# Peptides against a protein of PDB entry 5K2M, part 5

Target 1, 273 residues: chain A of PDB entry 5K2M
Amino acid sequence: MRIGITYTVLRREEMAIKERAGEFGEVVMLHEDDLLFPGNYDLDVVIIRNVSHFKALYTARLFESEGIPTVNSSRLIFEAGDKLFATLRLAGKVPVPEWKAALSEGGALRVPDSLGYPLVSKPVFGSWGRLLAKVNDRDSLEAVLEHRKWMKNPLYGIHYFQEFVEKPGRDIRSYVIGGEFVGAIYRYSNHWITNTARGGKAEPCSDPEVEELSVKAWEAFGEGALAIDIFESEKGLLVNEVNPNMEFKNAARVTGADMAGKLVEYAVEVAKT

## One batch from the design tools (peptide; made by RFdiffusion4, then SolubleMPNN; from b2_p28_2, 13 letters changed)

Design b2_p28_2_s3
Fold by OpenDDE base, seed 4:
Structure b2_p28_2_s3 (fold): chain B 273 residues (1-273), chain A 28 residues (1-28)
Amino acid sequence: as target 1 above (273 residues)
Amino acid sequence: SAEERRKEEELKKLEEEVEEFFKKLQEE
């Protein structure tokens, strides 16, 4: 078996994936600079680890066009990596924060009529809490909308809003690979944007409700490897978003779960299907 | 267009910043 691994930066995750993949077959590391299409790639499966959502999406689709399956698939990356499309999948199966989407400034200005204040404005794409805004009032909403007009990417004209969820100084990140729950962590932060990249502590999360909800959230997509962000709210657990380009270094360290191994095992299964 | 090139450059800069951020996280 020949396993490709595409990457932008050789992180601890990519190193762990490479090492585990070596136990199953020949590993071909493919930096973004090595990727030209159409190409004659002799690979049974490709693990997509590009940092950019769009680069990951297009890389996956390009390999699929050559008959090579990818983990994750371009379909999954597309649907899970877009916050609005992910919400559309999730909302049918699991509790999610209340949300509204608007396709114009005039529509966006009416969102508080339904959701009230405070709101969270999110771009439909992007990672690490970039361009998240807590919108407390009309003036703040107008400011966010004005700034979006001057952003050059037309996707910033897709206005996605959620209710602001009061969190207990933490959120939950769980991992589901091939429908199997692998593990979960609490991420602690004093900021309303909880991100481990900002120096937050992580602790193991052992909660059967989190496990069940995480699997159900994965089932909304029905394939691949997902990190799932869950909020603890007054109305119970809410699935906030999913990530098809999961970072798991901190989670693997804290839980002891073999996330890299599980990802490789799933990729091998996909290659055999 | 010149605007598309600026967008690509801004995206590239953002990607570079993200890469540098991850490099710093690896050194820590």
Scores: peptide ipSAE 0.008, ipTM 0.347, DockQ to the pose 0.034
Fold by OpenDDE base, seed 5:
Structure b2_p28_2_s3 (fold): chain B 273 residues (1-273), chain A 28 residues (1-28)
Amino acid sequence: as target 1 above (273 residues)
Amino acid sequence: SAEERRKEEELKKLEEEVEEFFKKLQEE
């Protein structure tokens, strides 16, 4: 078996994936600079580890066009990597924060009529809490909308809002690969945006309800490897978002779970299908 | 971290590329 791994930066995750993949066959590391299409790639499966959502999406689709399956698939990257499209999948299967989408400023100004204040404004794409805004009132909403008008990317004209969820100073990050729950962590932060990349503490999460909910959230997409962000709210557990380009270094360290091994095992399974 | 900065820079670069692409489409 020949396993490709595409990457932008050789992180700890990519090194771990490479090491584990070597136990199953020949590993071909493919930096973004090595990718040219159409190509003649002799690979049975490709693990997509490009940092960029869009580069990951296009890379996956390009390999698929050559008859080579990818983990994750371009379909999964597309649907899970967009916050709005992910919400559409999740909302049919699991509890999610209340949300609204608007396609104009006039529509966006009516969002508080349904959700009230405070709101969270999110771009449909992006990572690490970038361009998230807590909108407490009308003046703040108008300011966010005004700033969006001057952003060059047309996707910033897609207005996605959620209710503000009061969290207990933490959120949950779980991991589901090939339908199997692999592990979960609590991520602690004093900020309303919880992200371990900003130096937050991580602790193991052992909760059967989290496990069940995580698997159900994965089933909304039905394939691949997903990190799942879950909020502990007054309404119970809410699935906030999923990530098809998961970082797992901290989770693997804290839980002891072999995230890289599970990902490779799933990729090998995909290659055999 | 240096890794986080690299990720942010890469994402910023891609956003700029996408913006330029759409700008060209709108000008045609």
Scores: peptide ipSAE 0.014, ipTM 0.376, DockQ to the pose 0.039; fails the geometry check
Fold by OpenDDE base, seed 1:
Structure b2_p28_2_s3 (fold): chain B 273 residues (1-273), chain A 28 residues (1-28)
Amino acid sequence: as target 1 above (273 residues)
Amino acid sequence: SAEERRKEEELKKLEEEVEEFFKKLQEE
């Protein structure tokens, strides 16, 4: 078996994936600069670890065009990596924060009529809480919308809003690979935006409700490896978003779960189908 | 390549900046 691994930067995750993949066959590391298509690659499966969502998406689709399956698939990357498309999948299966989408400024200005304030404005793409805004009032909404007009990417014209969810100073990140729950962590933050930063407090999350909800969230997509962000709210657990290009170094460290191994095992299964 | 190294360094720097930012937010 020949396992490709595409990457932008050799992170701890990519090193762990490489190491674990070596137990199953020949590993071919493919930096972004190595990728030319059509390329007639001799690979049984490709693990997609490009940092850019769009590069990951296109890389996956390009390999698929050559008959090489990818983990994650271009379909999954597309649907899970877009917050709105992910919400559309999730909302049919699991509790999600209340949301609205608008395709114009005029539509966006009416969002508070249904959701009230405070709101969270999110771009449909992006990581690390970039361009998240807590919108407390009309003036703030107008400011966010004004700024969006000057953003270069037309996708910033897709206005996605959620209700603001009061969290208990933490959120949950879980991992589901091939339909199997692998692990979960609490991510602590004194700010309303939670992320696993270097030095942020992460603790293992051992909650059967989180496990069940995480699997159901994965089932909304039905394939691949997903990190799932869950909020603890007054309404119960809410699935906020999923990530088809997951970082797991902190979660693996805290939980002791072999996330890299599980990812490789799933990729091997995909290669055999 | 030299270009690969630059891209890797730039991305690494961005990741570090983001991590540092969120670390600060968690410490406040």
Scores: peptide ipSAE 0.006, ipTM 0.396, DockQ to the pose 0.070
Fold by OpenDDE base, seed 3:
Structure b2_p28_2_s3 (fold): chain B 273 residues (1-273), chain A 28 residues (1-28)
Amino acid sequence: as target 1 above (273 residues)
Amino acid sequence: SAEERRKEEELKKLEEEVEEFFKKLQEE
C-alpha cells in the first residue's frame, strides 16, 4: 500500500496522518510544490490536506484523472466545501438554519421579506468565518451588498443568507469518517462566530442526538471524511455547515479520538475498492 | 498561537492565489 498525503503546511493533523499512514504502508508526502500533472504517481490512494479549498479540489481531481482515488474525492470537496451546495444536500436529510440564496442585488434585497432580520450573510466559499456578516437591518444589508460588488471573485456575487441562530455561547463540531461517528466537541466563544482558532475552549460532546444527526448529515453526501458544525437552537439541533478539509487537532486532543487513524483506515478502504 | 497565525497567513495567501486565478480566467 502506497499512501500519498498532499499538504500546504505540515500541521499537527498532517503529522498525525503521516504517522498513522506509516502503519499501513509506504507514505509519500507531497507538498504543493512537488505536484506536477500529468504525472506518473505510484500511489494507491491520496489523502488531500491542501489548505485551500480550491487547491484541494483541483488536486483531488488531478489525481483522480490519473486513476488514483482520493480522500476526500473531488466530488465531495466540491459539494461539501461550497456552503450553498452543502446546504442543498443537507436540507433534504437534516434540519438546517433557514436560508435563502439570491443571484443579484435585487434578489438579495428581498431576502428579509422571507427570513426577516437579523440575517447572516455568508460567502459560498471560504473558511474560518471570513466575510461572515450579521445583518441587523436594511442599511447593513445594502452596505454588505455594496461591498460585494467591489470584490474581484465572481462567487461573491452569489448571495447566501441564513437566519441568525442564537447560540448558547458555543457550537458543536462533530466528525464522521466513512459513515462512522468519530467524536464531537463543544467550541466555546464569546463571539457569535464560534471558532477554536480564535482562542475558544473545546470540551468533549457526548450527546446521542448529536451522534445521530452527524451521521445523517454525512449520509447526505454519502462518502468521505467530514467535520460537521451543529448549532444548538431553540428549534433544536441545526446542521450549519460541513467541512471536507477538517481540522481535528483540538478535537482529537479533547476527545482522545484517533481521528488521524480513522482517516487513514478509511483511505485504505477506499484504495481497496 | 504563533502556529494559528501562520496558518491564517498561509490561508490568506492561498485565497489570494485563487482570486488571481479567477481574475485570469475572466481576462481570457
Scores: peptide ipSAE 0.016, ipTM 0.389, DockQ to the pose 0.047; fails the geometry check

## One batch from the design tools (peptide; made by RFdiffusion4, then SolubleMPNN)

Design b2_p29_2_s3
Fold by OpenDDE base, seed 5:
Structure b2_p29_2_s3 (fold): chain B 273 residues (1-273), chain A 29 residues (1-29)
Amino acid sequence: as target 1 above (273 residues)
Amino acid sequence: MLSLDEYLEKELPKLVEELKKRVAELLAA
């Protein structure tokens, strides 16, 4: 078994994946600067750990074009890594926060007619709560839309909005790999953005409802390894988003779950199919 | 042969247009 691991930065997650992969075969570390296509890669499977959504997506697609399966697949990265596309998949299977999308400024200005204020503006791509805006009024909405016009990437012209969900000072992040629930954590913050990458603290979450909902959310996509962000709301549990290129250092530390091992085991299974 | 950056530079604009089209189709359904 020859296992490739693509990466941008060698983080704790990539180190753990490398270590566990070494138990199953030869490990080939592939930094982004080492990747040229078409190439003659002798690999049975590639674990995708590129930081950029688009770099991860294209790396996966390029290996697949050479007949090498990837974890996650380019399909999953595409569907899950875009907040709008992920919402479309999730909305048919699990409870999600109310949302609207608009393809023009004029359309975006009408979103509050449906969602009301406050609402949350999100880019369709991005991590760690970057470019999230709590929009409390019309003036704030106009400002956000104006700023988006001056952003270079045309994807910022796709306007995605969500209702503002009041949370109990925390959210939940769960992990499902190959359809198996691996673990979950609470992420605490005094800010409305609770992501641990922004200084939040993590504690273990043991809740059967979270486990069931997490598996259902994974089933909306039907493959791969996903981190799932869940809100506790007055309406019950809501699946906010999923991440096909998850960080798990904090979750592994807090829960004791072998997330890197589970990911490698799944990749080995994918290689054998 | 293309580097990852060269590939992205070439193909990303096309992907964006495809994404916009798909979004429009999904929102119209």
Scores: peptide ipSAE 0.030, ipTM 0.659, DockQ to the pose 0.869
Fold by OpenDDE base, seed 1:
Structure b2_p29_2_s3 (fold): chain B 273 residues (1-273), chain A 29 residues (1-29)
Amino acid sequence: as target 1 above (273 residues)
Amino acid sequence: MLSLDEYLEKELPKLVEELKKRVAELLAA
């Protein structure tokens, strides 16, 4: 078994994945600078750990074009890594925050007619709560739309909105790999954007409803390794988004779950199919 | 999607350099 691991930065996650992969076979670390296609890669599977969503997506597709399966697959990275596409998958399977998408400024200005205020404006791509805006009124909406108009990437012209969900000062991040629930954490923040990378505290989450919902959310995609962000709302649990390029160092530390091992085990399974 | 680490790695050095230039300009004025 030859396991490739693509990466941008050797983080705690990549180190853990490398270590666990070594128990199953030969590990080939592939920094982004090492990747050239087409190539003659002798690999049974590649674990995709590129930081950039687009680099991860293209790397996965390039290996797949050479007959090498990837974890995650380019399909999953594409479907899960775009908030709108992910919402389309999730909405048919699990409760999600109310959402609207518009393809023009004129359309976006009508979103409050359906969702009311406050709204959350999200880019369809991005991490760490970047470019999330709480939109409380018409003036704020116009400001967000004006700024989007001058952004270079045309994907910023895809206007994605959610209802603002009142959270109890925390959200939930769960992990499902190969359809198996691996673990979950509470992420605490005094800000409406909850992210452990912004100094939030993490604690273990042991809730059977979270586990069940997380598996159902994963089933909306039907493959791979996903981190799942869940809100505790007055309406109950809502699946906010999924991440096909999961960070898990904090979750692994807090829960003790072998997330790196589970990821490698799944990759080995994929290699054998 | 950039990780925080990648963002910091790429953007902080640029910001620091711009700040250094601005400070230098202010000192030269």
Scores: peptide ipSAE 0.000, ipTM 0.307, DockQ to the pose 0.020
Fold by OpenDDE base, seed 4:
Structure b2_p29_2_s3 (fold): chain B 273 residues (1-273), chain A 29 residues (1-29)
Amino acid sequence: as target 1 above (273 residues)
Amino acid sequence: MLSLDEYLEKELPKLVEELKKRVAELLAA
């Protein structure tokens, strides 16, 4: 078996994936600079680890066009990596924060009539809490909308909003690969944007309700490897978002779960299908 | 705030790509 791994930066995750993939066959590391299409790639499966959402999406689709399956698939990357599209999938299966989408400034200005204040403005794409805004009032909403007009990417004109969820100083990140729950962590932060990247403490999360909800959230998409962000709210657990380009270094360290191994095993299964 | 390691792993690749694109645009002008 020949396993490709596409990457932008060789992180701890990519090193772990490479190491585990070596147990199943020949590993071909493919930096973004190595990728040219159409090409003659002799690979049975490709694990997509590009940092950019769009580069990951297009890389996956390009390999699929050559008849090579990818983990994650371009379909999954597309649907899960867009916050609005992910919400559309999730909302039919699991509890999610209340949300609204608007396609114009005029529409966006009416969102508080439904969600109230405070609300959260999110770009449909991006990672690490970039361009998240807590909108407390009309003036703040107008400011956010004005700034969006001057952003070059037209996707910033797609206005996605959620209710502001008061979290207990933490959120939950779980991991589901091929429909199997692999593990979960608590991420602690004093900021309303919980990101492990902000030096927050991570602790293992052992909660059967989290496990069940995580699997159901994964089933909304029905394939691949997903990190799932879950909020603890007064209404119970809410699935905030999913990530098809998961970082798992901290989660693997804290839980002891072999996330890299599970990802490779799933990729091998995909290759055999 | 992101640790340096997290910044390097997450933000730096994106910034580098953006900078490459901007430089290419400037050189083409």
Scores: peptide ipSAE 0.008, ipTM 0.335, DockQ to the pose 0.029
Fold by OpenDDE base, seed 2:
Structure b2_p29_2_s3 (fold): chain B 273 residues (1-273), chain A 29 residues (1-29)
Amino acid sequence: as target 1 above (273 residues)
Amino acid sequence: MLSLDEYLEKELPKLVEELKKRVAELLAA
């Protein structure tokens, strides 16, 4: 078996995936600079680890066009990696924060009429809390909308809002691969944006309710490997978002779960279908 | 090894300073 791994930056995750993939077959590391399409790739499956959502999406689709399956698939990357499209799938299966989407400034200005303040403004794409804004009032909303007008990417004109969820100084990050719960962590932060990549503490999360909810969230998409962000709210557990391009070094370290191995095992299964 | 955020936190300031230096050199020429 020949396993491709596409990547932008060789992180701990990519190193772990490479190492575990070597136990199943020949590993071909493919940096973004090495990728040209159409190409004659001799691969049974490709694990997609491009950092950019769009680069990951297009890379997956391009390999699929050559008849090579990918983990994650371009379909999953598209549907799970867009916060709005992910919310549409999740809302039918699991509890989610209240949300609104608007396609114009005029529409966005009416969002507080239904959700109230404070709001959370999110771009539909992006990670690591980039361009998240807590919107406490009308002036802040107008400022966010004004800034969006001058952003180059037209997708910034898609206005996605959630209710602000009060958290107990932490959130939950869980991992589901091929429908199997792999593990979960608490991510601690004194900031309303919780992110372990920004120096937050991580601890193991062993909660059967989290496990059940995580699997249900994965079932909304029905394939692949997902990281799932869950909030502990006064309303109970809420699935905030999913990530089809998961970082897991901290979760693997803290839980001891073989996340890289589970990802590779799933990729091998995909290659055999 | 680093996450993307850790990598950017470490390397981005260096890149910015390098770019500033290059611009200064170009302006002085």
Scores: peptide ipSAE 0.008, ipTM 0.298, DockQ to the pose 0.019

Design b2_p29_2_s4
Fold by OpenDDE base, seed 2:
Structure b2_p29_2_s4 (fold): chain B 273 residues (1-273), chain A 29 residues (1-29)
Amino acid sequence: as target 1 above (273 residues)
Amino acid sequence: MLSLDEYLEKELPKLIKELIERLAKLLAS
């Protein structure tokens, strides 16, 4: 078994994946600078750990074009890594925050007619809460839309909005790999954006409802390894988003779950199919 | 090889400084 691992930066997650992969076969670390396509790669499977969503997506697709399966697949990265496309998958199977999408400024200005204020503006791509805006009124909405006009990437012209969900000073991040629930954590923050990478504390989450909901959310996509962000709302649990390029160092530390091992085990299974 | 956190704390600020200095030189020419 030859396992490739693509990466941008060697994080704790990549180190853990490398270590566990070594127990199953030969490990080939592939930095972004090492990747040229078409190439002659002798690999049974590739674990995609590129930091950039787009680099991860294209890397996965390029390996697939060479007949090498990837974890995650390019399909999953594409559908789960886009907040709008992920919402489309999730909305049919699990509770999600109310949402609207608009393809123009004029359309976006009508979103409050449906969602009201406050609402949350999100880019369809990106991580770590980048360019999230809590929009409390018309003036704030106009400002967000004006700024988007001057952004270079045309995807910023795709306007995705959610209702603002009041959270109890925390959210939940769960992990499902190959359809198996691996673990979950609470992420605490006094800010409406909860992210452990921004100094939030993490604690174990042991809730059967979270486990069930997480598996159902994963089933909306039907493959791969996903981190799932869940809100505790007055309406109950809501699946906010999923991440096909999950960070798990804090979750693994706090829960003791072998997330790297589970990811590698799944990759080995994929290689055998 | 640096972790992401180490890169952000130690290397990225250096890169930004270098880019600013290069830009300043270009604008002064």
Scores: peptide ipSAE 0.000, ipTM 0.291, DockQ to the pose 0.022
Fold by OpenDDE base, seed 3:
Structure b2_p29_2_s4 (fold): chain B 273 residues (1-273), chain A 29 residues (1-29)
Amino acid sequence: as target 1 above (273 residues)
Amino acid sequence: MLSLDEYLEKELPKLIKELIERLAKLLAS
C-alpha cells in the first residue's frame, strides 16, 4: 500500500496522519510545490490536506484523472466545501438554519422579507468565519451588498444568507469518517462566531442526539471524512455547515479519539474498492 | 508602483496565501 498525503503546511493533523499512515504502508508526502500533472504517481490512494478549498478540489480531481482515488473525493470537496451546495444536500436530510440565496442585489434586498433581521451574510466559500457579517438592519444589508460589488471573485456575487441563530456561547463540532461517528466537541466563544482557531476553548461533547444527527448529516453526502458544525438553538440542534478538509487537533486532544487513524483506515478502504 | 489591477491579481493572492500558511503553522503548535 502506497499512501500519498498532499499538504500546504505540515500541521499537527498532517503529522498525525503521516504517522498513522506509516503503519499501513509506504507514505509519500507531497507538498503543493511537488505536484505536477500529468504525472507518474505510483500511489494507491491520496489523502488531501491542502489548506485552500480550491487547491484541495483541483488536486483531488487531478489525481482522480490519473486513476488514483482521493480522500476526500473531488465530488465531496466540491459539494461539502461550498456552503450553498452543502446546504442543498443537508436541508433534505437534517434540520438546518433557515436560509436564502440570491443571484442579484435586487434579490438579496428581498431576503429579509423571508428571514427577517438579524440575519447572517456568508460567502459560499471560505473558512474560519472570513467575511461573515451579522446584518441587523436594511442599512447594514445595503453596505454588505455594496462591498460585494467591488470583490473580484465572481463567487462573491452569489448571496447566501442564514437566520441568525442565538447560541449558548458555544457550538458543536463533530467528526464522521466513512459513516462512523468518531467524536464531538463543544467550542466555546464569547463572540457569535465560534471557532477554536480564533481563540475558543474545546470540551468533549457526549450527546447521543449529536451522534445521530452527525451521522445523518454525513449520509446526506454519503462518503468521505467530514467535520460537522452544529448549533444548539431554541428549535433544537441545527446543522450549520460541514468541512471536507477538517481540522481535528483540538478535537483529538480533548476527546482522545484517533481521528488520524480513522482517516487513514478509511483511505486504505477506499484504495481497496 | 503596481497598478491596482496588478496588485489585486498578482500581489494580493500571494499575501493571502502567505497568511493562510502562517495561520496553519500556528495550528501545528
Scores: peptide ipSAE 0.018, ipTM 0.317, DockQ to the pose 0.030; fails the geometry check
Fold by OpenDDE base, seed 4:
Structure b2_p29_2_s4 (fold): chain B 273 residues (1-273), chain A 29 residues (1-29)
Amino acid sequence: as target 1 above (273 residues)
Amino acid sequence: MLSLDEYLEKELPKLIKELIERLAKLLAS
């Protein structure tokens, strides 16, 4: 078994994945600078750990073009890593925040007629809560739309909106790998954008409802390793988004779950299929 | 979502690189 691991930066996650992968076979670490296609890669599976969503997507697709399966697959990265496409998958399977998409400024200006205020404007791509905006009124909406016009990437012209969900000062991040629930954490934040990096605490989440919902959310995609962001709302649990480029350092630390091991085990399973 | 530290380590350098490239193109025009 030859396991490739693509990466941008060798993080704790990549180190853990490398270590676990070594128990199953030969590990080939592939920095982004090492990747050239078409190539002659002698690998049974590649674990995709590129930081950039698009680099991860293209890397996965390029390996697949060489007949090498990837974890995650390019399909999963594409559908799960785009907030709108992820919502399309999730909406038919699990509760999600109310959402609207518009393809023009004129369309976007009508979104409040359906969702009301406050609403959240999200880019369909990106991480770290970048360009998330809580839109409280018409003036704020117009400002967000105006700023989007001057952004060079045409994907910023795809307007994705959610209802603003009042959270109890925390959200839930769960992990499902190969259809198995691995663990979940509470992420605490005083900001409406919950991110543990902003000084938030993480605590273990042991809730059977979270586990069930997480598995159902994963089933909407039907493959791979996903981190799932869940909101605790007055309406119950809502699946906000999924992430095919899982960061699990904090979750692994807090829960004690061997997420790296589970990821590698799944990759080995994929290689054997 | 990436942690702040992860963003600073991984994403910010990429963004800076992109900005430099854009600036270079602008100056060359």
Scores: peptide ipSAE 0.006, ipTM 0.322, DockQ to the pose 0.033; fails the geometry check
Fold by OpenDDE base, seed 1:
Structure b2_p29_2_s4 (fold): chain B 273 residues (1-273), chain A 29 residues (1-29)
Amino acid sequence: as target 1 above (273 residues)
Amino acid sequence: MLSLDEYLEKELPKLIKELIERLAKLLAS
């Protein structure tokens, strides 16, 4: 078996994936600079680890066009990596924060009529809390909308909002690979944005309700490897978002779960299908 | 998704370099 691994930066995750993949066959590391399409790739499966969501998406689709399956698939990357499209999948299966989407400034100005204040403005794409805004009032909403108006990427014109969820100084990140719950962590922060990438601490989360909810959230997509962000709210557990290009070095360290191994095992299964 | 530390180490320096180069071109024009 020949396993490709695409990557932008050789991080701890990519090193671990490479190491575990070596137990199943030949590993072909593919830096972004190595990727040209169409190409003559002799690979049974490709694990997508590009940092950029869009580069990951296009890389996956390009390999698929050559008959090579990817983990994750371009479909999953597309649907899970867009916060709005992910919400559409999740909302029918699991509890999610209340949300609204608007396609114009005029529509966005009416969002508080439904969600009230405070609310959270999110771009439909992004990482570790970039361009998240807690909107407490009309003035703040107008400011966010004004800034979005001048952003060149048309996706910033898609206005996605959530209710502001009061969290107990932490959130939960779980990992589900191939439908199997692998592990979960608490991410602690004194800020309303609890992402560990911004200096949050991680601790193991062992909660059967989290496990069950995480699997159900994964089932909304039905394939691949997902990190799942869950809020502990007064209304119970809420699935906030999913990530089809997960970081897991901290989670693996804290939980001891073999996330890299589980990812490789799933990729091998995909290769055999 | 990059961690903050990785972003600071790998990406931010590139951005700073680009900004410096753009500034230099602007000042030379």
Scores: peptide ipSAE 0.000, ipTM 0.323, DockQ to the pose 0.024

